Peptides against a protein of PDB entry 5D63. Designs and how they scored, part 120

Target 1, 292 residues: chain A of PDB entry 5D63
Amino acid sequence: SLRRGIYHIENAGVPSAIDLKDGSSSDGTPIVGWQFTPDTINWHQLWLAEPIPNVADTFTLCNLFSGTYMDLYNGSSEAGTAVNGWQGTAFTTNPHQLWTIKKSSDGTSYKIQNYGSKTFVDLVNGDSSDGAKIAGWTGTWDEGNPHQKWYFNRMSVSSAEAQAAIARNPHIHGTYRGYILDGEYLVLPNATFTQIWKDSGLPGSKWREQIYDCDDFAIAMKAAVGKWGADSWKANGFAIFCGVMLGVNKAGDAAHAYNFTLTKDHADIVFFEPQNGGYLNDIGYDSYMAFY

## One batch from the design tools (peptide; made by RFdiffusion4, then SolubleMPNN)

Design b2_p19_4_s2 (from b2_p19_4, 11 letters changed)
Fold by OpenDDE base, seed 5:
Structure b2_p19_4_s2 (fold): chain B 292 residues (1-292), chain A 19 residues (1-19)
Amino acid sequence: as target 1 above (292 residues)
Amino acid sequence: SEIEKLIAEATAEYNALTA
């Protein structure tokens, strides 16, 4: 079953993703097919899937950028019915915004069925052009039509997954204590993470003994990421992944504060030095504390 | 706040180790 999380939703037939046009929060904004760039933030193409309690395989889909929800216009079962962004809530009872999402017959892609109408989200004619119509369309779960098959590429991790990634890392001290601050985290590409770092002013910040040293840099980076998240996304119920660690060296005579993020596959962590913007697999310290 | 508490605790541990 599909887990709660943030997804980039890509058509199984053509290199097109489900896009909220212009990221607009206006009711009735078209959801369309649009090209995407792998390993980047595709701003209008991220969707938070929130599972509905006690309704099997059924979700709301909140556009991360606009904070609006995928909505089948008037809940109509007519083929070609517009799928739009519309105001809503994560646990709505409005069947126009409830989507049953299950694996297709190919076992890899998903189909997205409107809970009320029982029609499916369809990239009309499999059109790969930017702005191609996405609509509700008649179909069946077992049909092989790629117009209605979607890959759900998970762009976030749960706190448990983050914890597991940390636990697998060899640079964790035996006394490690982790503090989980949120439940779900958007994982940024390094390029985006670096850009936030640059925009924060940290590259030009001067290290000063105690008054602005490693802990200040690490905390400032986390603060910058937090602000970036708040300023960039209108959806709620998730955070941006940026950890802070305190570590001790092998000799036990030096400590350091630094950041960390997750690798592309979300299986491992990578250390980030906010004093120089470097990514390292080994920062020279074993972490005894983290919060993220 | 909870985050302030966590930051303070982490900082205190770091300072204790490096002091």
Scores: peptide ipSAE 0.039, ipTM 0.556, DockQ to the pose 0.278
Fold by OpenDDE base, seed 1:
Parts: structure tokens; sequence; C-alpha cells
Structure b2_p19_4_s2 (fold): chain B 292 residues (1-292), chain A 19 residues (1-19)
């Protein structure tokens, strides 16, 4: 079954993703096919899938940027019915905004069925053009039509997955204690993470003994990422991944504060030095405390 | 215990710049 999380949803037939046009929060904004760039944030193309309790394989899909929800217009079962962004809530009972998402017959892609109408999200004619219509269309779960098959690329991790990634890292002290601040985390590409760092002013900040040292840099980066998240996305129920660690060196005579994020495959962590913007697999310290 | 001691000793020092 599909896990709660943030997904980039790509058509199985053509290189097109499900896009909320212009990222607009207006009711009735078209959801369309649009090109995407791999390993980038793809601003209007991220969707938070929230599972509905006691309704098997059924979700709401919230556009991360607009905070609006995928909505089948009037819940109509007619082929070609518009799929739009519309105001809603994560646990709505409105069948226009409830989507049953299960594996297709190929075992890799998913199909997205409207709970009420039983029609499927369809990239009309498999059109790869920017702005191509996405609509509700008749279909069945076992059909192989790629117009109705979608890859769900997970762009987030749960707190448990983050915890597991940390636990696998060799640079964790035996006394390590982690404190989880949120439940689901959007994992940023390094380029985006670095841009936030640059925009924070930290590259121009000067280390000063105690008054602005490693802990201040690390916390400032965490705060900058938090602010970026709040300013960039209208959806709720997730955070932006940026951890803070305290570590001790092998000699046991020095400590450091630094940041960390997750690798592209979400299986491990990479350390980030906010004093210089560097990414390191080994920062020279073993973490005894983290919060993220 | 030894690990805890090392952490305590290390954290008693001021955190410094790491380049």
Amino acid sequence: as target 1 above (292 residues)
Amino acid sequence: SEIEKLIAEATAEYNALTA
C-alpha cells in the first residue's frame, strides 16, 4: 500500500508530471501534465498523500505549494471531467477529493481512482505537452493504458525512516540521543539546501568565540530552513528536513555543532557544515545528540 | 561509562570553529 508522504507523480507513458497550473490556490485551478526536471524541487508538482482512516488505499492529495486538494469537478463520472485544485481538508468526506491509489497491473506504477465516480486520473491522449489536460476517465484496475498509470516518487521520509538512516551511520556515538520534532519531512536536493544556506546570510557570518560559534551557525541554518518551508509551501502536516547534531571527536577533547540532511536515496545521512556550506560523509565528530 | 566520560570532558570545552 502507498505510504503517507510527499510524492512527485509522473506519467508511466511520457515524461510528464501531475502539475497544479501556476501553483494557484484558486478553486478550479486546472491540474495538468507538465514537464519536470529530475532531482529538483518541481514546485507545483509535489503532492502530500494523506491516508483516510478505515478506508482502504484511499487518500487526499494536497498540492504542497498551493495547499489545495486534487478535486474531480462535481464528482462527475463522465470521461473528460476536469481534475482541479480546490480548497479542502486532509480528512475530508467529500468524495470529489478522495482518491483510491493502488498498484497497476505492471506492479510498479499506480492508478488513481476517484472514490465516488470510480473513474481514473487520466493524462488525456498521453499528451506530453505542457498544460496537457488531466481528467477523470473510465477505466479498470487491470488495464495497461499508460495514460492512467503513474509513478509515485517519494520525496519525503517519515520520522522513523530518518531515525533508521541515522542509526545506520557509522559516525554516531554510543550515547546518542535523538529528538524527533515532526512526523514527515520533505527532503531537499542539495542544490536547494545550499541556496537556503546562501540566502540566510550565513556565508558572510563570522565565527566569534562563544557569542557566534558552531551552535549558532547550526541553529541559524535550522531556522533558515524552517522559515523557507513556511514561506514556500501552503500545505501543512510536514516539515523540511534539516537536522542539528552535537558531536564529539575521537580524542574526546573537542565538540562541535553541525547540520545534516538525507542522501538522495533517503537511506543515509550526509553532514552539512553551516560555517562553510560543505557536505561531508565524515565531519570528524561522532554525534551524541540530534534534533530534527 | 568511559564513553560518557569522554563526552562530558569534550562538552566542557568551548565549541570551536571547524573548517
Scores: peptide ipSAE 0.051, ipTM 0.566, DockQ to the pose 0.065
Fold by OpenDDE base, seed 2:
Structure b2_p19_4_s2 (fold): chain B 292 residues (1-292), chain A 19 residues (1-19)
Amino acid sequence: as target 1 above (292 residues)
Amino acid sequence: SEIEKLIAEATAEYNALTA
């Protein structure tokens, strides 16, 4: 079954993603096919899938940028019915905004069925052009039509997945204690993470004994990421991944505070030095405490 | 006391964060 999380949703037939046009929060904003750039944020193309309790394989889909939800217009079962952004809530009972998401016949892609109408989200005519119509269309779960098949590329991690990535890292001290702050985390590309670091003013900040040293840099980076998240996205129920660690060196005679994020495949962590903006697989310390 | 010991240990640990 599909896990709760943030997804980039790509058509199985052509290089087109499900896009909320202009990221607008207005009711009735078209959801369209649009090109995307790998390893970038793709601002209007991120969707939080929230599973509905006690309804198998059924979700709401919230656009991260607008905070609005995928909505089948009037819940109509007619082929060609518009799919739009519309105001809603994560646990709505409105069948216009409830989507059953299950594996297609190929076992890799998913199909997205409206709970009420039983029609499927369709990239009309498989059109790869920007702004191509996405609509409800008749179909079946076993059909091979790529117009109705979608890859769900996970762009977030749960707190449990983050915890597992940390546990796999060799630079964790035997006394390690982790503190989880949120439930689901959007994982940023390094380029975006670095840009937030640059915009924070940290590259020009002066190290000063105790008054502004390693812990201040690490906390300032986390605060900058938090503010960036709040200022960038209208959806709720997720955080932006940026961890803080305290570590001790191998000799046990020095300690340091630093940041960390996740690798592209979400399987491992990478350390980030907020004093110079460097990414390292080994920062020279073993972490005895983290919060993220 | 136990709490004083914990405070002292924590203080010593944080004071080491000078890099």
Scores: peptide ipSAE 0.055, ipTM 0.604, DockQ to the pose 0.097
Fold by OpenDDE base, seed 3:
Structure b2_p19_4_s2 (fold): chain B 292 residues (1-292), chain A 19 residues (1-19)
Amino acid sequence: as target 1 above (292 residues)
Amino acid sequence: SEIEKLIAEATAEYNALTA
């Protein structure tokens, strides 16, 4: 079953993603097929899937950028009915915004069925052009039409998954205590993480004994990422992943504060030195405390 | 005094993060 999370949703037949046109928050904004760039943010093409309690395999889909929800216009079962962004809530009872999402017959892609109309999200004619129509269309769960099959590429991790990634890292001290701040985290590409670091002013900041040293750099990076998240996205119910660690060296005679993020596959952590913008698999310290 | 001791101990801990 599909887990709660943020997804980039790509057509199984052509290199097109589900895109909220111009990222607009206006009711009735078209959802369309659009090209995407791998390993980038793809701003208008991220969707938070929120599972509905006690309704099997059923979700709302909130556009991360606009904060609006995928909506089948008037809940119509007519083939060709528009799919749009519309205001809503994560746990709405409006069947126009409830989507049953289950594996297709190929076992890899998903189909997206409107809960009320029982029609499926369809890239009309498999059109790969930017702005191609996405509509509700008649279908069945078992048919192989690639116009109605979608890959759900997960762009976020749960707090439990982040905890697991930390736990298997070799640079964790035996006295480690982790403090989880949120439930779901968007994981940024390194290029975006680095850009936030650059924009924060940290590259030009001078290390000064105690008054602006390692802990100040690490906390400033965390704050910069938090602000970037708040300023960039209108959806709620998730955070941007950026951890802070305190670590001790092997000799036990020096300590350091630093950041960390997750690798592209979300399986491991990578350390980030906010004093120079470097990514490291080994920062020379074992963490005894983290918060993220 | 007890207060002086507590201050000294806390100071030592805070000064550990200087890298």
Scores: peptide ipSAE 0.067, ipTM 0.597, DockQ to the pose 0.075

Design b2_p19_4_s3 (from b2_p19_4, 9 letters changed)
Fold by OpenDDE base, seed 4:
Structure b2_p19_4_s3 (fold): chain B 292 residues (1-292), chain A 19 residues (1-19)
Amino acid sequence: as target 1 above (292 residues)
Amino acid sequence: SEIRELIQQARERYEAETA
């Protein structure tokens, strides 16, 4: 079954993603097919899938940027019914905004069925052009029509997954204590992470003994990412991944504070030095504490 | 500060573990 998380949803037939037009939060904003750039944020094309308790394989889909929800207009079962962004809540009972998401017949892609109408999210005619119509359309779960098949590229990790990634890292001290701050984390591409770092002013910040040293840099980076998240996204129920670690070196005579994020495949962590913006697999310290 | 204390504690723990 599909896990709770943030997804980039890509058509199985053409290189088009489900896009909330202009990222607008207005009710009735068209959801359309749009081109995307791999390994980038794709701002208007991220969707938080929230599973509905006690309703198998059924979710709301919240656009991360607008904070609005995927909505089948009037819940109509007519082929060609518009799919739009609309205000809502994560655990709504409105069937216009409830989507049953299960694997298609190919075992890799998913189909997105409206809970009420039983029609499917359809990239009409498989149109790959920007702004192509996405609509509710008749179909069946076993049909092979790529217009109704979607890849769900997971862009986030759960706190448990992050915890597991940390646990697998060889640079964790035996006395390690981790503190989880949130439940689901959008994992940023390094380019975006770096840009936040640049925009924070940290590259121009002066290291000063104790008054503004490693811990200040690391916490400032965490704060910058937090602010970036708050300023960038209208959806709630997730955080932006950026960890802080305290570590001690092998000799035990030096300590350091630094950041970390997750690798592209979400399987490992990579250390980030906020004093110079570097990414390292080995920062020279074993972490005895982290919060993220 | 709490961070400084934690750092010191970590050093002490490491020294104890490696002694």
Scores: peptide ipSAE 0.032, ipTM 0.531, DockQ to the pose 0.284
Fold by OpenDDE base, seed 5:
Structure b2_p19_4_s3 (fold): chain B 292 residues (1-292), chain A 19 residues (1-19)
Amino acid sequence: as target 1 above (292 residues)
Amino acid sequence: SEIRELIQQARERYEAETA
């Protein structure tokens, strides 16, 4: 079953993603096919899938940028019915905004069926052009038509997944205590993470004994990421991943505060030094505390 | 509580566990 999370939803047939046009929060904003760039944010193409309690394989899909929800216009079962962004809530009972999402027959892609109409989200004619129509269309779960098959590329991690990534890292002290602050985290590409760091002013900040030292740098970075998240996205129910660690060196005679994020495959962590913007697999310290 | 308070508590726990 599909896990709760943030997804980039890509067509199985052509390099096109489900895009909320212009990221607009207006009711009735078209959802369209649009090109995407790997390893970038793809601002209008991220969707938070929220599972509906006690309704198997059924979700709302909230556009991360606009905070609006994927909506089948009037819940119509007619082929070609518009799929739009529309105001809603994560646990709505409105069948226009409820989507049953299950694996297709190929075992890799998913199909997205409207709960009420039983029609499927369809990239009309498999059109790869920007702005191509996405509509509700008749279909079956077993059909191989790539117009109705979608890859759900997970762009977030749960707190449990983050915890697991930390736990397998060799630079964790035996006394490690982790504090989980949120439930689901959008994982940023390093380029975006670095840009936030640059925009924070930290590159020009001066290290000063105790008054502005390693812990201040690390916390400032986390604060900058938090602010970036709040300013960038209208959807709720997730955070932006940026951890803070306290570590001790191998000799046990020095401590440091630093940041960390997740690797692209979400399986490992990478350390980030907020004093110089460097990414390291080994920062020279073993973490005894983290919060993220 | 403030995050620095949490950090301080963590350091104290570390020191106690490594003593």
Scores: peptide ipSAE 0.018, ipTM 0.511, DockQ to the pose 0.739; fails the geometry check
Fold by OpenDDE base, seed 1:
Structure b2_p19_4_s3 (fold): chain B 292 residues (1-292), chain A 19 residues (1-19)
Amino acid sequence: as target 1 above (292 residues)
Amino acid sequence: SEIRELIQQARERYEAETA
């Protein structure tokens, strides 16, 4: 069963991802196949899958950039029916925007079936070119056609997953208290995280005793990430992962405030020093408090 | 100020735990 989360959705047959053309929020904007770059943000190709309560394996798919939803035009069951971005809500009852997503016959990829029409999201002719048509097409769940098989690469973590990653880190103090601020977090590539740091002005900020020291740097970084998120994405219901930690050293005579993010596999955290932009597996402190 | 207080409290707790 697919978990709630943000996904990069890639065709199982060719190196093409489901892309909202130009990231446009206009109703009827084509959803197309488009090339992607691994381990990058892929702006127009991120989709928030929101599970529908009491409807098994059924989701809405919200484009993160545009805030619009994957929509089968007129809900038509005709092969070749356009799949577009369209205004909607996460828990809509509109069957044009409801998608049953389950494992394909290969056990690794998924198929995306429109709830109403029972047709499947299809990369027409398996065309790998940019702008290739994605349409509703007849099919079956057990069919092996790669045009209708999609890998769902999860780009986010739940608060529980983040909490678990923190808990297994060796640099957590016995008195640790964590405060979860959101439910789902887009995890940024380090390059993007660093760019936000650079754009924030923090690299040029001067450390000053108490008035602008470690806690100010750490909070400023979190604020910068928050603002970046708000300015970059039109979808709601998720946050950008950037944590703040307070830690104490082994000697117990020094404390520090710093940031942290998640590793690529989402299994661990990595510490980020906002005073110099460094990523560290060991920052020299054990965290007794975090909020993220 | 609250952060500083928390830091101080953490230090005190650490010292107590390691004494």
Scores: peptide ipSAE 0.034, ipTM 0.532, DockQ to the pose 0.295; fails the geometry check
Fold by OpenDDE base, seed 2:
Structure b2_p19_4_s3 (fold): chain B 292 residues (1-292), chain A 19 residues (1-19)
Amino acid sequence: as target 1 above (292 residues)
Amino acid sequence: SEIRELIQQARERYEAETA
C-alpha cells in the first residue's frame, strides 16, 4: 500500500508530472501535465498524500505549494471531467477529493481512482506538452493504458525512516540519543540545501570562542531551513529535513556540533559542516545526540 | 550553556566507555 508522504507523480508513458498550474491557490485551478527536472524541487508538482483512516487505499492529495487539494469537478463520472486544485482538508469526507491509489497491473506504477465516480486520473491522449489536460476518465484497474498509470516518487521520509537511516550510520556513538521533532520531512537536494546555507549569511559569519562557535553555526542552519520551509510552502503537516548533531572524536578530547541531511535514496545520512558548507561521509566525530 | 555541559558529559561518557 502507498505510504503517507510527499510524492512527485510522473506519468508512466511520457516524461510528464502532475502539476498544479502556476501553483495557484484559487479554486478551480487546472491540474495539468508538465515537464520536470530530475533532482530538483519541482515546486508545483509535489503532493502530500494523506491516508484516510479506515478507508482502504484512499487518500487526499494536497499540493505542497498551494495548500489546495486535488479535486474532481462536481465528482462527475463523465470522461473528460476536469481535475483541479480546490480548497479542502486532509481528512475531508468530500468524495470529489478522495482518491483510491493502488498498484496497476504492471506492479510498479499506480492508478488514481476517484472514490466517488470510480473514474481514473488520466493524462488525456498521453500528451507530453506543458499544460496538457488531466481529467477523470473511465477505466479499470487491470488495464495497461499508460495514460492512467503513474509513478509515485517519494520525496519525503517519516521520522521512523529518518531514525533508521541514522541507525545505519557507522559514526553514531553508543551513548546516542535522538530527538524527533516532526513526523514527515521533505528531503531537499543538496543544491537547495546549500543555497539555503548561502542565503542564511553563515558563509560570512565569524567563528568566535563560545559566543558564536560550532553549536551556533549548526543551530543557525537549522533555523534557516525552518524559515525557508515556512516561507516556501502553504501546506501543513510536514517539515523540511535538517538535523543537528553533537559529536565527540575518537580520542574523546574534542567535541563538535554540525548538521546532517539524507542522501538521495533516503537510505543514509550525510554530514554537513555549517562553518564551510561541506558535505562529508565522515566528519571525524561520533554523534551522541541529534534532533531533527 | 546547556549544550556545553552536554558536550562535557559526552566526553566523560566516551572516555568511560572506551577506557
Scores: peptide ipSAE 0.031, ipTM 0.528, DockQ to the pose 0.287; fails the geometry check

Design b2_p19_4_s4 (from b2_p19_4, 11 letters changed)
Fold by OpenDDE base, seed 3:
Structure b2_p19_4_s4 (fold): chain B 292 residues (1-292), chain A 19 residues (1-19)
Amino acid sequence: as target 1 above (292 residues)
Amino acid sequence: SAIDELIQQSVAEYQALTA
């Protein structure tokens, strides 16, 4: 079953993703097929899937950028009905915005069925061109038509998954205490994480004894990522992953504050030194405290 | 006491955040 999370949704037949045109928040904005760049943010192509309590395999899909929801126009069961962005809420009862998402017959891709109309999200004619029509279309769960099959690439982690990644890392002190701040986290590509660091002014900040040292750098990076998140996305119910750690060296005579993020596969953490923008698998300290 | 030792350790670690 599909878990709550942020997904990049790619067609199973052609290299096209589900895209909210221009990221517009206007009601009726077309959802279309569009090319994407691997390992990038793909701004208009991220969708928060929120599971509906007590309705099996059924979700709302909120566009991360616009804060609007995937909506089958008038809930029509007619083949070719437009799929658009529309204002809504995560736990709506409007069947136009409720989507049953389950594995296709191939066991890898998913199909997206409108809860009310029972039609499926379809990349019309498998058109790989930018702006290609995505519509509700008749179908069945067992059909092999790639026009209605989608890969859900998870771009976020739950707090539990982040906790597990930390627990697997060898550079955690025996006295470690972690504090979870949010429930779901968008994990940024390193290039984006680095750009936020650059834009924060930290590369030009001078280390000064106690008044602006390691803890100030680490907290400033966390704040910069938080602000970037607030300024970049209109959807709610998630955070941007950027952790802060306090660590002690092996000798126990020095401590450091630093950041960390998750690796691409979300299975491990990588340390980030906000004083120089470096990514490290071993920062030379074992963490005794983190918040993220 | 054990708790006093933990407090002292924590203070020492905090004071060492100078990197």
Scores: peptide ipSAE 0.062, ipTM 0.581, DockQ to the pose 0.082
Fold by OpenDDE base, seed 2:
Structure b2_p19_4_s4 (fold): chain B 292 residues (1-292), chain A 19 residues (1-19)
Amino acid sequence: as target 1 above (292 residues)
Amino acid sequence: SAIDELIQQSVAEYQALTA
């Protein structure tokens, strides 16, 4: 079954993603097919899937940028019914905004069925052009039509998944204690992470003994990421991944504070030095404490 | 006590955060 998380949703037939037009929060904003760029944020194309308790395989889909929800217009079962962004809540009972999401017949892609109408989210005519219509359309779970098949590319990790990635890393001290701050984390591309670092002013910050040293740099980076998240997205219920670690060197005679993020495949962590903006697989310290 | 030792270790590690 599909896990709670943030997804980039791509058509199985053509290189088009589900896009909220202009990222607008207005009720009735069209959801359309749009091109995307791999390894980028794709701002208007990220969706938080929230599972509905006690309703099998059923979710709301919240656009991260606008904070509005995928909505089948008037809940109509007519083929060609518009799918739009509309105000809502994560655990709504409105069947216009409830979507049953299960594997298609190919076992890799998903189909997205409206809970009420039983029609499917359809890239009309498989149109790969920017702004192509996405609509509710008649169908069955067994049909192979790629117009109604979607790849759900996970762009976030749960706190448990982050914990597992940390546990797999060889640079963790035997006394390690981790503290989880949130439940779900959007994982940023390194380019975006670096840009936040640059915009924070940290590249020009002066190291000063105790008053502004490693811990200040690491916390300032986390604060910058937090602010970036708050300023960039209207949806709630997720955080931006940026960890802080305290570590001790192999000799046990020095300690350091630094940041870390997740690799592209979310399986591992990579260390980030906020004093110089470097990414390292080995920062020279073993972590005895982290919060993220 | 074990708790006292952990506290002392934490203090020592904190003071070493100078890089």
Scores: peptide ipSAE 0.065, ipTM 0.588, DockQ to the pose 0.091
Fold by OpenDDE base, seed 5:
Parts: sequence; structure tokens; C-alpha cells
Structure b2_p19_4_s4 (fold): chain B 292 residues (1-292), chain A 19 residues (1-19)
Amino acid sequence: as target 1 above (292 residues)
Amino acid sequence: SAIDELIQQSVAEYQALTA
């Protein structure tokens, strides 16, 4: 079953993703097929899937950028019915915005069925061009038509998954205490993480004894990421992953504050030094505290 | 006491936080 999370949704047949055109929050904004670049944010192509309680395999899909929801126009069961962005809420009862998402017959891709109409999200004609029509279309769960099959690439982690990644890292002190601040986290590519760091002004910040030292740098980075998230995305119910750690060296006579993020596969953490923008697998400290 | 130990730990961590 599909977990709550943020997904990049890619067609199984052609290299196109489900894209909210121009990221517009206007009701009726077309959802279209569009090219994407791996290991980038793909701003208009991220969708928060929120499971509906007590309704099996059924979700709303909120566009992360616009804060609007995937909507089958008028809930029509007619083939070719437009799929658009539309205002809504995560736990709506509007069947136009309720989607049953289950594995296709190939066992790897998903099909997206409108709860009310029972039609499927379809990349019309398998068109790989930018702006290609996505519509509701008749279909069945078992047919192999790639126009209606979608890979759900998870771009976020739950707090539990983040906790597990930390637990696997060898640079965690035996006294470690972690404090979870949110439930779901968008994991940024390093390039984006670095850009936020650059834009924060931290590269030009001067280390000063106690008044602006390691903890200030680390907290400033987290604050910068938080603000970036708030300024960039209109959807709610998630955070941007950026952790703060306090660590002690092997000798036990020095401590440091630093940041960390997750690797691409979400299985491990990588340390980030906000004083120089470096990514390290070993920062020279074992963490005794983190919050993220 | 537990409080004393907690204070001692926090002070030690603060004093070590020099980087």
C-alpha cells in the first residue's frame, strides 16, 4: 500500500511526470505531462499523498507548490475528462479529489483511479511532449496500458524513517537523544541544500568566539531551510529536512554543532558543515543530540 | 542528585562546544 508522503509521479511508458502547469493555484489549472530532471526538485511535479482514514488505498493528492489538489473535472466518467488543480482540503469528501491508488499488474507501477468515477489518470496517447494532456479515462486495474501506469518515486521521509537512518550511522554517541519536530520531510538534493546555504549568507559569516560559533551556524542553516520551505511551497503537512546535531569528539574533550541531511536513497545521513558548506560522511564527532 | 548530574552534563557539553 502507498504510504503518506511526497511523490514525484512518473509515467511508466515515457519519461514524463505529472505536472501542474506553471504551478498555478488557480482552479482549473491543467495537470499535464512534462519532462523532468532527475535529482532535482522539479517544482511543479511534487504531490503530497494524504491517505483518507477508513477508505482503503484512497488519497488526496496535493500539489506541493500550489497547495491545490488533483481534481477530476466535474467528476465525470467520460473518457478525456480533464484532470486539473483545484482548491481543496486533505481530508475532503469531494469524490472529484479522491483517488484510489494501487499497484498495477506489473507490480511496480501504480494506477490512479478516481474514487467516484472509477476512471483512471491517463497520459493521453502516451504523449511525451511537454504539456501533454492528462485526463480521466476508462480502464481496468489489470490491463497493461502504460498510459495509465505511474511510478511513485518517494521524495520524502517520515520521522520514523529519518530516525532509522540516524540509527544506522556509526557516528552516533551512546547517549544520543533525538528530538523529532515534524512527521514528514521533503528531502532536498544536495545542490538545493547548498544553494539555500549560499543564499543564507552563511558563506560570508565570520566565526566569532561564542557570539557566533558552531551552534549559531548550525541553527542559522536550519532557520534558512525552514524559511525557504515556507516561502517555496504552499502545501502544508510536511517540513523540509534539515537536522541539527551536537556531537563530541572521540577524545571527549571537544564538541561541535553541525547539520545533517539524508542521502538520495534516504537510507543514510550525511553531515553538513555550515561553516564551509561541506558534506562529510565523518565529521569527526559522535552525535549525542539531534533535532530535526 | 539527578539534577546535579544533569547540570554537570550540560555544563560539560557547553564547555566543550568550542568549534
Scores: peptide ipSAE 0.065, ipTM 0.592, DockQ to the pose 0.095
Fold by OpenDDE base, seed 1:
Order: C-alpha cells, then sequence, then structure tokens
Structure b2_p19_4_s4 (fold): chain B 292 residues (1-292), chain A 19 residues (1-19)
C-alpha cells in the first residue's frame, strides 16, 4: 500500500508530471501534465498523500505549493471531466477529493481512481506537452494503458525512516539521544539546501567565541530552513528536513554543533557544516544528541 | 571516560560547544 508522504507523480508513458497550473490556490485551477527536472524541487508538482482512516488505499492529495486538493469536477463519471485544484481538508468526506491509489498491473506504477466516480486520473492522449489535460476517464485496474499509470516518486521521509537512517550511521555516539520534532519531512536536494543557507546570511556571519559559535550557526540554519518552508508552501502536515546534532570528537576533548540532512535515496544522513556550507560524510564528531 | 564527562558537562553547563 502507498505510504503517507509527499510524492512527485510522473506519467508512466511520457516524461510528464502532475502539475497544478501556476501553483494557483484558486478553486478550479487546472491540474495538467508538465515537464519536470529530476533531482529538483518541481514546485507545483509535489503532492501530500494523506491516507483516509478505515478506507482502504484511499487518500486525499494536497498540492504542497497551493495547499489545495486534487478534485474531480462535480464528481462526474463522464470521460474527460476536469481534474482541478480546490479547497479542502486532509480528511474530507467529499468524494470529489478522495482517491483510491493502488498498484497497476505492471507492479511498479500506480493508478489513481476517484472514490466516487470510479474513473481514473488520465493524461489525455498521453500528451507530453506542457499544459496537457489531465482528466477523469473510464478504465479498469487491470488495463495497461500508460495514460492512467503513474509513478509515485517519494520526496519525503517519516520520522521513523529518518531515525533509521541516523541509527545506521557510523558517526553516532553510544550515548546518542534523538528528539523527533515532526512526523513527515520533505527532503531537499543539496542545491536547495545550500541556497537556503546562502540566503540566510550565514556565509557572511563571523564565528565569535561563545556569543556566536557552532551552536548558533547550527540553530540559525535550522531556523532558516523552517522559515523557508513556511514561506514557500501553503500545505500543512509536514516539515522540511534539517537536523541539528551535537557531537564529540574521538579524543573526547572537543564538542561541536552541526546540521545534517538525508542522502538522495533517504537511506543515510549527510552532515552539513553551517559555518562553511560543506557536506561531509564524516564531520569528525560522533553525535550524542540530535533534534530534527 | 573523558568523552562521557565532556558530554555531561556540556549538558549541565550549556557552554561546552565552542568549535
Amino acid sequence: as target 1 above (292 residues)
Amino acid sequence: SAIDELIQQSVAEYQALTA
């Protein structure tokens, strides 16, 4: 079954993603096919899938940028019915905004069925052009039509997954204690993470003994990422991944505060030095505390 | 150990992180 999380949803037939046009929060904004760039944010193309309790394989899909929800216009079962962004809530009972998402017959892609109409999200004619129509269309779960098959590329991790990534890292002290602040985290590409760092002013900040040293840099980075998240996305129910660690060196005579994020495959952590913007697999310290 | 002492001191005094 599909896990709760943030997904980039890509057509199985052509290199097109499900896009909320212009990222607009207006009711009735078209959802369309649009090109994407791998390993980038793809701002209007991220969707938070929230599972509905006690309804098997059924979700709402919230556009991360607009905070609006995927909506089948009037819940119509007619082929060609528009799929739009529309105001809603994560646990709505409105069948226009409820989507049953299960694996297709190929075992790798998913199909997205409207709960009420039983029609499927369809990239009309498999059109790969920007702005191509996405609509509700008749279909069956076992059909192989790529117009109705979608890859769900997971762009987030749960707190449990983050915890697991930390636990398998070799630079964790035996006394380590972690504190989880949120439940689901959007994992940023390093380029975006670095840009936030640059925009924070930290590259120009001066290290000063005690008054503005490693802990201040690390917390400032965490705060900058938090603010970036709040300013960039209208959806709720997730955070932006940026951890803070306290670590001690092997000699036991120095301690440091630093940041960390997750690798592209979400399986490991990578350390980030907010004093110079560097990414390191080994920062020279073993973490005894983290919060993220 | 020296490491344990440093950790405890950092937690208690809030001043151990200087790098």
Scores: peptide ipSAE 0.062, ipTM 0.572, DockQ to the pose 0.084

